# Designs tried in a protein design run: peptides against a protein of PDB entry 4Z5W. Part 74

Target 1, 305 residues: chain A of PDB entry 4Z5W
Amino acid sequence: IPDVFLELNKLWYFSAQSNLFNGEMPRSLSNSRSISLLSLRNNTLSGQIYLNCSAMTNLTSLDLASNSFSGSIPSNLPNCLRLKTINFAKIKFIAQIPESFKNFQSLTSLSFSNSSIQNISSALEILQHCQNLKTLVLTLNFQKEELPSVPSLQFKNLKVLIIASCQLRGTVPQWLSNSPSLQLLDLSWNQLSGTIPPWLGSLNSLFYLDLSNNTFIGEIPHSLTSLQSLVSKENAVEEPSPDFPFFKKKNTNAGGLQYNQPSSFPPMIDLSYNSLNGSIWPEFGDLRQLHVLNLKNNNLSGNIP

## One batch from the design tools (peptide; aimed at target 1 R41 A65 S111 F246)

Design b2_p27_8_s1 (made by RFdiffusion4, then SolubleMPNN; from b2_p27_8, 21 letters changed)
Fold by OpenDDE base, seed 3:
Structure b2_p27_8_s1 (fold): chain B 305 residues (1-305), chain A 27 residues (1-27)
Amino acid sequence: as target 1 above (305 residues)
Amino acid sequence: EKEEEEKRKEEEKKELEEKLNKPTNFI
């Protein structure tokens, strides 16, 4: 990418995703006073991520995902006082989240999906201080670590939590019961154990639950039949989406489906590939907004309602 | 042997496809 952004003193949006750009991020771009939205996703950019937050006073969204950046997570990002959304997915940091992120009060949406992030305990302890954090994606990190169950962890404004495919041990953490605005929870493809906690059914905004491919035991909590967001349509508060899309691939050879918002996901309960027992509750029939109920590969018995 | 290896590879591929059917923020 050419180093010409100093001349572009009115540039508000720069989108150059899905190209063949290589080398480092231009210094003039890292010092842009005008830019609000920066997307360089899906290139071959390299070097260390450096942003001059003192210059980049208008920066609100940063998408650098799927690049060949190296080094540490830039600890100065909290100094970008308007920065709300960060997509660092598929950047191989091999690092912990910086302690400075406890001061990241502008942060609303963060993705480190498949970024070789380490120490989930430190990550969650730091990120709980981000009072405006609504979307957190940590999929494909923390391999074989323990998911912390520390009751003092507090994510009051959390709406989307995705920590899939980490081989995480532990249980569904009680601290998530303190996130009453939670809409989407994906903890699939881990090694989570114990029972599915009944308090999940008290999350009145929860429309998407994926606990599939774990080691859960016991009965399906009857309280899941009372998820208000799945009973009636009346309470779908659409909030501003993260400035980064979600992707799902149904086939390795197919293009991924793009979802611009978490609300674009079909309402789902996936408890498949566990060791759950007991009956399928007939009251799942009350979940009129539910599109997908996946209970395959469990030890369930009785009649299908 | 060869048929069992092909079956194992198809099962591994299917498992990988199911793993990729998750929300990600990368293409």
Scores: peptide ipSAE 0.270, ipTM 0.714, DockQ to the pose 0.186
OpenDDE base, seeds 1, 2, 4, 5: peptide ipSAE 0.220, 0.231, 0.257, 0.267; ipTM 0.676, 0.680, 0.705, 0.712

Design b2_p27_8_s3 (made by RFdiffusion4, then SolubleMPNN; from b2_p27_8, 21 letters changed)
Fold by OpenDDE base, seed 4:
Structure b2_p27_8_s3 (fold): chain B 305 residues (1-305), chain A 27 residues (1-27)
Amino acid sequence: as target 1 above (305 residues)
Amino acid sequence: DEEKLKELLEKLKELLEKLLNKPTNFI
């Protein structure tokens, strides 16, 4: 990428994703006063991520995902006072979340999916201080760590939590009950154990639940048949709109479908590939908004209602 | 080589994610 961004003093949006750009981020770009949205995802950019937050006063969105950046997570990012959305997915940091992120009050959406992030306990302890954090994606990190169950963890404004495919141990953490605005929870493809907690059914905005491919035991909580978002259309939930897309494959052989919003996911309960027992509750028939109920590969018995 | 092992683990994770149809924010 050429070092010409000083001349582009009116540049508000720079989108150069899915190209063949290599080398470092230009210094003029890292000092741009005009840029609000920066997307360089899916390139071969390298070097250390550096942003001059004192210069980049308009920066609201940063997408650097799927690049060959190296070094530390930029600890100065909280100084970018308007920075709301960060996509650092698929950048190999091999790092912990910086302590400075406790001060990241502008942060609304964060992804470190597949970024070799370590220490989930520290990460969650830090990120709980981000009072405006609505979307958190931490998939493919924290390999074989324990998901902390510390009841003091508080994500008050959290709407989307995705921590899939980490081989995490532990239980469904009680601190999630402190997130009453939670709309999407994916804890799938871990080594989570215990019972599915009944308080999940009290999350009135929860329309997408994926607990599949874990080691959960016991019965399906009857309270899941009372998930208000799946009983009735709530017309008024302000949706989290991260400035980064989600991707979900339709088929194993197809390219990923782009979903611009988490709400674009079909309303779903996936409890498949566990060790759940007991019956399927007939009251799942009350979930008029539910598109997908996946209970396969469990120890369920009785009649199909 | 710990670095090669980490790189192999990352490749395995990427393959798993591609198989698992999970909501990700990368291609």
Scores: peptide ipSAE 0.293, ipTM 0.649, DockQ to the pose 0.155
OpenDDE base, seeds 1, 2, 3, 5: peptide ipSAE 0.039, 0.037, 0.070, 0.020; ipTM 0.638, 0.623, 0.661, 0.596; seed 2 fails the geometry check

## One batch from the design tools (peptide; aimed at target 1 F265)

Design b2_p28_1 (made by RFdiffusion4)
Pose (drawn by RFdiffusion4):
Structure b2_p28_1 (pose): chain A 291 residues (1-233, 242-249, 256-305), chain P 28 residues (1-28)
Amino acid sequence: IPDVFLELNKLWYFSAQSNLFNGEMPRSLSNSRSISLLSLRNNTLSGQIYLNCSAMTNLTSLDLASNSFSGSIPSNLPNCLRLKTINFAKIKFIAQIPESFKNFQSLTSLSFSNSSIQNISSALEILQHCQNLKTLVLTLNFQKEELPSVPSLQFKNLKVLIIASCQLRGTVPQWLSNSPSLQLLDLSWNQLSGTIPPWLGSLNSLFYLDLSNNTFIGEIPHSLTSLQSLVSKPDFPFFKKGLQYNQPSSFPPMIDLSYNSLNGSIWPEFGDLRQLHVLNLKNNNLSGNIP
Amino acid sequence: TEDEVQTQIDEAFQLPLSPDDSGYIYTD
């Protein structure tokens, strides 16, 4: 990509995604005062990611995903004070999230999916301090690590939480109850154990719950039949493993408890869930009748 | 079978959709 971005001082939107571009991002792009939306994803771009945050005061959305970049996660990123969305998926950082991210108060959406992020314990202790974070994708990282049960963790405004296919040991942590506005929860394809916490039914905005492919035991909590959003009625898309979904509400309401060791019966009170589109209880130890 | 039991569950609860394969969400 040519180094001509000093000359293009009115450029607020640049999208070069899904091309064959390689090499580093030109430094002038890293210094662009005017750039607001930048999407370079799905190229062969490489090198240490450098962004001058004193210079890029209009940067609001950054998508460098699916590229050949290496090095660390830039620690100066919280200083890009208008940056609201970062898609860093499929960049092999082989690194931890910098501590400075606790100061990233403009951040509302973050994806490190399949990015070789280590130490989920430290990553979550940091990111809980980003007060405006509404969506977090940590899928395909933290391989075989333990999902921290430390009760001090609070993600207050969190709407979307996805940490799948990490083979995570541990249980569904209770500190997730500190995210009362949670809409979409995906903990699927992990090694999670224990029972399914009844407090999940207390999440009034939750419409999508994917606990599939875990080692969960015990009963289906009765509170799931009283889930409010299941009983009664911005750009950074998601892919389901790939089928594209543009926003969290693009996902039909779902309960997927499949591929676990769950026991007991199916509650008749599930009939109260009139807004439920998908109920997947396959590959469990469930017994009794079908209500 | 699992699919037969699942069809019966879908019919019992008059669900608008049948479940597909269990998957996970990610970004590109």

Design b2_p28_1_s1 (made by RFdiffusion4, then SolubleMPNN; from b2_p28_1, 16 letters changed)
Fold by OpenDDE base, seed 4:
Structure b2_p28_1_s1 (fold): chain B 305 residues (1-305), chain A 28 residues (1-28)
Amino acid sequence: as target 1 above (305 residues)
Amino acid sequence: SEDEKMEEIAKALKLPLLPGEAGYLTTE
């Protein structure tokens, strides 16, 4: 990418996604005072990510996903006082979340999907201080770590939590009950154990639940049959979605179904590929908004309701 | 098959269920 952006004093939006751009990010772009949305997703950009947050006072969205960037996560990003959305998916950092992210009050949506992030305990302890954080995607990180269950963890405004395919150990964490506005939870493809907690059914906004491909035991909580978002079509006010797409992938090499907004996900309960037992509750029939129910590959018994 | 069982469950529950595609969510 040519280093000519200093002269572009009216550059509000720059998207050069899905090209063949290589080398470092242009310094003029990293110092742009006018830019609000920067997307360079799916290129071959390299080097250290550096943004001059003192210059980039209008930056609201940053998508650098699927690039060959290296080094540390930029610890100065919280100084970008308007920065709301960050997509750093598929950037091989091999790092922990910077401690400075405790101060990231503008942050609303963060993805580090497949970014070689380490120390989930530290990551969640840091990110809980982001009072405006609504979307958190941490899929394909934290390999074989333990999902922290510390009850003091609090994500008050969390709407979307995705921590899939991490081989995480532990249980469904009680601190998620402190997120009453949670709409989407994906903890699939882990090594999570114990029972599915009944308090999940108290998350009245939860319309998408994926706990598939874990080691959960016991009965399906009857409280899941009373998920209010799946019983009634409440006119959920479309909250501002993150400025990055989601993909549902069967494996790391498969093309995924693209979802541009969390609201476009089909209402779903997936509990498949566990060790759940007991009966299927007939009251699942009350979930009139449910589009996908997947209970296959469990130890369920009894009659089909 | 396990998918046929899920179709039977969907019919029993009288839910207009779609076939669930297996997979996890990413942003990449």
Scores: peptide ipSAE 0.611, ipTM 0.952, DockQ to the pose 0.784
OpenDDE base, seeds 1, 2, 3, 5: peptide ipSAE 0.594, 0.596, 0.600, 0.578; ipTM 0.950, 0.951, 0.952, 0.949

Design b2_p28_1_s2 (made by RFdiffusion4, then SolubleMPNN; from b2_p28_1, 15 letters changed)
Fold by OpenDDE base, seed 1:
Structure b2_p28_1_s2 (fold): chain B 305 residues (1-305), chain A 28 residues (1-28)
Amino acid sequence: as target 1 above (305 residues)
Amino acid sequence: SEDERMKQLAEALNLPLLPGEAGYLTTE
């Protein structure tokens, strides 16, 4: 991209998505005082990500996803005091989350999907300090690590948690019970084991649950038949969407269905491709807002209700 | 088939269920 942004003192929004821009991010852009929304998603930008947070005082949203950036995650991003949304998907960092992110109080939405992030324990320990964090996407990271079950972890304001396709071991973590505002949980395509915990049915805002493609055992918790968001329409809190789209993908190389907002996801329970046993509860019929119920490829017995 | 079983389940539950698409969520 040409370094022509110095004169753009009124540049509030810059979108150059899905272009053929290459090289480094222009220094004039990295020092823009006026820019609020910066999206350079799906380019061939390279080098280290550097943002002058002391200059970029209006920066609220940053989408650099699907670029050829390298090096460390910029540890100074918490100094961008208005920065709410970060999409760093498909940037090969090969790094841990910076310790400085403990201080990232402006952060509301973060994606590191497929960014070669390491050490899930450290990542969650750091990110729990982001008190305004509502959306966290960590899909395709932490390969073969263990999902920490440390009860002290607390994501009090978390609404969207996606940690799919990580080959994670462990169980559904008890610390998620400390997230009463959780609306969407995707832990699919891992190696999670144990039973599905009954307390998941107490998450009254949970309208999308994907636990598919794991190694869960035991019965389906009856408490899932009482998920309030799936019983009644009244609890559909339209929250402000992250400034980045979501995709449902079958694999890393497939195109995905695009969802611009989490509220655009069909209300769903997917428990498919596990080792669940016992009966299918007829009380799933009470979930009048449910659009998708997928229980296939389990050891479920008895009659269809 | 497993898909027919899920259809029968939807009918039994009296829910207008859509076919579930396989996949995980990402932002890329």
Scores: peptide ipSAE 0.615, ipTM 0.951, DockQ to the pose 0.783
OpenDDE base, seeds 2, 3, 4, 5: peptide ipSAE 0.598, 0.595, 0.545, 0.578; ipTM 0.949, 0.950, 0.879, 0.945

Design b2_p28_1_s3 (made by RFdiffusion4, then SolubleMPNN; from b2_p28_1, 15 letters changed)
Fold by OpenDDE base, seed 4:
Structure b2_p28_1_s3 (fold): chain B 305 residues (1-305), chain A 28 residues (1-28)
Amino acid sequence: as target 1 above (305 residues)
Amino acid sequence: SEDEKMEKIVEALKLPLKPGEPGYLTTE
């Protein structure tokens, strides 16, 4: 990318996604006072990520996903006082989340999907301090770690939580009950165990639940048949979507189905590929907004309702 | 099959369910 952004004093939006750009991010771009949205997703950019937050006072969205950046996660990003959305998916950091992110009050949406992030306990302990955090994507990190179930963890404004394909151990974390605005939960493709907790059915905004490909046991909680967002249309909270797309992937090498916003996900309960037993509740028929129900590959018994 | 079981469940529940794509969510 040419180093010409100093002259572009009116540049508000720069999108150069899905090109063949290589080398380092130009210094004039890292010092742009005018830029609000920067997307360089799906290039071959390299070097260390550096942003001059004192200069980049208008930066609100940053998408650097699917690049060849190296080094540390930029610890100074919380100094970008207007920065709301960060997509760092598929950047191989091999790092923990910086402690400085405790101060990241502007942060609303964060993805580190497939970024070789380590220490989920530290990550969640840090990120709980981000009072405006609504979307958190941590898929393909924390390999074989334990998902912390510390009741003191508090994500009050969390709406989208995706921590899939981490081979995580543990149980469905009780601290999620402190997130009453949760709309989407994906904990699929882990090694989570225990029972599915009944309090999940109290999450009145939860319209998408993926617990598939785990080791859950026991009965399906009857409280899932009373998920208010799946009973009535009236609770469709129009939320500001993250400035990055989501993908549903069968594996790491497949192209995923693209979703531009969380509200584009079909209302879903996926409990497939577990060790769940007992009956299927007839009251699942009350979930008139449900588009996908997947209970395959369980130990379910009894009558089909 | 597991698919045939799910079809019977969907029919019994009388829900306007659609086939879901399998997989996990990412941003990459």
Scores: peptide ipSAE 0.537, ipTM 0.932, DockQ to the pose 0.764
OpenDDE base, seeds 1, 2, 3, 5: peptide ipSAE 0.528, 0.499, 0.525, 0.487; ipTM 0.923, 0.918, 0.925, 0.914

Design b2_p28_1_s4 (made by RFdiffusion4, then SolubleMPNN; from b2_p28_1, 18 letters changed)
Fold by OpenDDE base, seed 3:
Structure b2_p28_1_s4 (fold): chain B 305 residues (1-305), chain A 28 residues (1-28)
Amino acid sequence: as target 1 above (305 residues)
Amino acid sequence: SEDERMKELAKALNLPLLPGEAGFLTTE
């Protein structure tokens, strides 16, 4: 990209998505005082990500997803005091989350989907200190690690948690019971085991639950038939969504169905492709807002209610 | 088929269920 942005003193929004831009990020962008939203998604940008946070005082959103950046995750990002949303999906970092992210109080939405992030325990221990964190996407990282179940982990304001396709071991973590505002949980395509915990049914805002393609055993918790968000149409207050889209993908190479907002997801319970047993609860019929119920490829017995 | 069984379940529950698309969520 040409380094011509110095003259753009009124540049508030810059989007150059899905272009053929190569080389390093222009220094004029990295030092822009006016830029609020920066998206360079789906280019061939390379080198190390560097942002002069002392200059970029208006930066609120950063999308660098699907670029050829290398090196470490920029440890100075918490110094960008207005930075709320970060999409670093499909950037091959081969790194841990920086310890400095404990201080990232402006952070509301973070994605590292398919970014070769390592050490899920350290990542969650760091990110729990982000008091404003609402959306966390960690899909396609932490390959074959264990999902930590440490009860001290606390994400009080978490609304969207996606940690899919990591081959993660462990159980549904008890610390998620400390996230009463959770709306969307995707832990699909892992190696999670044990029983589905009954406390999931106490998450009154949970409208999208994907636990598919795991190794869960036991009965379906009856408490899932009483998920308040699926019984009654709560007028979800349209909270500001992340400035990055979501995609439902069958694999890393497939085009996914695009969802611009988490609220655009159909209300869903997917427990398919597990080892669940017992009966299908007829009280699933009380979930009048449910659009998708997928229980296929389990060891469920009895009649269809 | 398993998909037919899910359609029968939807009818039994009296829910207007959509076919579940297989996949996981990403931002890429």
Scores: peptide ipSAE 0.607, ipTM 0.950, DockQ to the pose 0.782
OpenDDE base, seeds 1, 2, 4, 5: peptide ipSAE 0.603, 0.587, 0.596, 0.586; ipTM 0.949, 0.949, 0.949, 0.945

Design b2_p28_2_s1 (made by RFdiffusion4, then SolubleMPNN; its pose is not in this set)
Fold by OpenDDE base, seed 5:
Structure b2_p28_2_s1 (fold): chain B 305 residues (1-305), chain A 28 residues (1-28)
Amino acid sequence: as target 1 above (305 residues)
Amino acid sequence: SIKLNLTLEEYLAEQEKKKKEEEEKLKK
């Protein structure tokens, strides 16, 4: 990428995703005062990620996913006071979340999926201080670590939590009961054990639950048949759109029915590939909004309702 | 699960694509 962004003082959006760009990020880009949205996703960019947050005062979204960046996670990102969305998926950092992220109050959406992040306990302890955090994706990290069940962890505004494919040990963490706005939970493809806790059925906004491919035992909690988001249409959770603030422009242009693209997240309960026993509750029939109920590869018995 | 990681990435990528398409429509 050429180092010409100093001259582009009106550049608000820069997307160069899915190209063949290599080398380092241009210094002029890292110092751009005008850029609000930066996407360099799916390139071969390399070197250390550096952003001059004192210069990049308009930066609201950063997507650097699927690049060959190396080194540490930029600890100064919390100084980008308008930065809401970060996608660092598939960047091999081999690092912990910086302690500075405790101060990341602008942060609403964070992905480190498959980024060789280490120390899940520290990561969650840090990220709980991000009061505006709604979407957290930590999949394919923390290999064979223990999922912390510290009751003091509080993600009050969390809507989406995805921590799949980490080979995590432990149980479904009780601190998730402190996330009443949780809409999507994926803890699949771990080594989680114990029983599925009944308090999951108290998450009134939860429409997507994936606990598949774990080592859960015991009965399916009857409280899952009472998930309010799956009983009534009035609780039809708008898909957790990461708050890209800009699509809230109600273009009142009265024209074509934008066919709502089919939800990329169908209302789902997936408990498959566990060691669950007991019966399938007939009251799963009350979940009229449920599109997918997957209970396969368990030790369930009795009648299929 | 693999879909969901892809889905935030895909969602972000799709939103970027939609923004680009809207910006291209505004330039016409």
Scores: peptide ipSAE 0.023, ipTM 0.472, DockQ to the pose 0.042
OpenDDE base, seeds 1, 2, 3, 4: peptide ipSAE 0.016, 0.010, 0.018, 0.017; ipTM 0.453, 0.384, 0.489, 0.550; seed 2 fails the geometry check

Design b2_p28_2_s3 (made by RFdiffusion4, then SolubleMPNN; its pose is not in this set)
Fold by OpenDDE base, seed 3:
Structure b2_p28_2_s3 (fold): chain B 305 residues (1-305), chain A 28 residues (1-28)
Amino acid sequence: as target 1 above (305 residues)
Amino acid sequence: EIKLNLTLEEYLEEQKKKEEEEERRRKE
């Protein structure tokens, strides 16, 4: 990308996604005072990510996903006082989340999906200080680490948590009970063990639960039949869509369904591919908003209701 | 528009294909 952005003092939105751009990010772009939305996703950009946050006072969204950036995560990003959304998916950092992110009060949505992030304990300890954090995607990181269960962890405003395909050990963490606004939880494709905790059924906004492909044992908590978001439509708070499209590929060879909003996900409980036992609760029939109940490949017995 | 979870989908599809292929080989 040419270094010509200094004169573009009215540039509010720059999208150059899905091109063949290579080399480093232009310094003039990293110093743009006018830019609010920056997307350079799906290019071959390289080098260190640098943004002059003191200059970039209007920056609200940053998408650098699927580039060849390297080095550390930019520790100065919290100084971008209006920066709400960050997508660093598929950038191979091989790094920890910077301690400076404790001060990232503007942050609402963060993705590090498949970004070679390390130390989940430090990551969650840091990110819990982001009081406005609503969407957190950490999929395909922290390989074989332990999911911290420290009860002091608190994500008060968290709506979307996705930490799938990490081979994480541990149990469903009790600190998630401190996230009453949680709408989407995906902890699938880990090595999580123990029982599914009954307090998950107290998450009244939870409409999408994926715990599939773990090592959970015991009975399905009966409290899951009482998930208020799945019983009644009236409790579906039309919350503003996170600025992030989510994708869910259905098993069909057709291109992944683009979900621009968490609300566009089908209401789902997926507990498949575990070691759960006992019966299927007939009270799952009370979940009138539920579109998908997947309990396959467990040790369940009795009658199908 | 920011795609958060494209990598998960690709991974999940690859795992499912492996599982289906293993299950097919067990029935043969």
Scores: peptide ipSAE 0.023, ipTM 0.522, DockQ to the pose 0.030
OpenDDE base, seeds 1, 2, 4, 5: peptide ipSAE 0.023, 0.019, 0.010, 0.026; ipTM 0.548, 0.495, 0.399, 0.525; seed 5 fails the geometry check

Design b2_p28_2_s4 (made by RFdiffusion4, then SolubleMPNN; its pose is not in this set)
Fold by OpenDDE base, seed 2:
Structure b2_p28_2_s4 (fold): chain B 305 residues (1-305), chain A 28 residues (1-28)
Amino acid sequence: as target 1 above (305 residues)
Amino acid sequence: SIKLNLTLEEYLKEQEEKKKEEEERRKE
């Protein structure tokens, strides 16, 4: 990409997605005062990510996903005071989340999907300080780590949490009960154990639950038959979706299905491929908004309602 | 109706089929 963006003093949006651009990100682009939306996703850009946050005062959205960037996660990003959405999916950092992200008050949506991020405990301890964080995607990181169960962790405004395909150990963490606005939870393709906690049924906005491909035991909590978002049409005020797409994989080797908005996900409960026992509750019939109920590959018994 | 064992891809196909049927019904 040519280094000519200093002359483009009216440039508000730049998108050069899915091209063959190589080399470093232009310094003139990293110093643009006018740019609000920057997307360079799906190129072959390389080097260290550097943004001059003191110059880039209008930057609100950054998509650098699926590039060949290297080095550390830019610790100065919290100084970009209007930066809300960050997509760093498929950038191989081999790093921890910077401590500076505790101060990232503008951050609303973050994806590090498949970015070789390490230390989930530190990541969650840092990101809980982001008071405006609503969407968090950490899929394909933290391989074989333990999912923290520390009750002091608090994501009050979290609506979308996706931490799939990490081979995480532990239980469904109690700190998720501190996220009453949670709409979408995906913890699939881990090594999570214990029982499914009944308090999940108290998450009134939860319309998409994927706990599939884990090692959960015990009965299905009856409280899941009373999920308010699945009983009634809530006029959920669609909060602004992140400027980046979501990807759902059916399996570890499949291509991800792309979703542009959390609302485009089907209302779903997926508990498949666990060790759950007991009966299927007939009261799942009361979930009139539910599109997909997947209970296959468990130890369930009794009558199908 | 609740769909048991339906995959996300099967759901997406059904949503595309429903959209086509609704567009055809608007042309009649």
Scores: peptide ipSAE 0.019, ipTM 0.416, DockQ to the pose 0.722
OpenDDE base, seeds 1, 3, 4, 5: peptide ipSAE 0.018, 0.014, 0.009, 0.016; ipTM 0.524, 0.403, 0.395, 0.467; seeds 1, 4 fail the geometry check

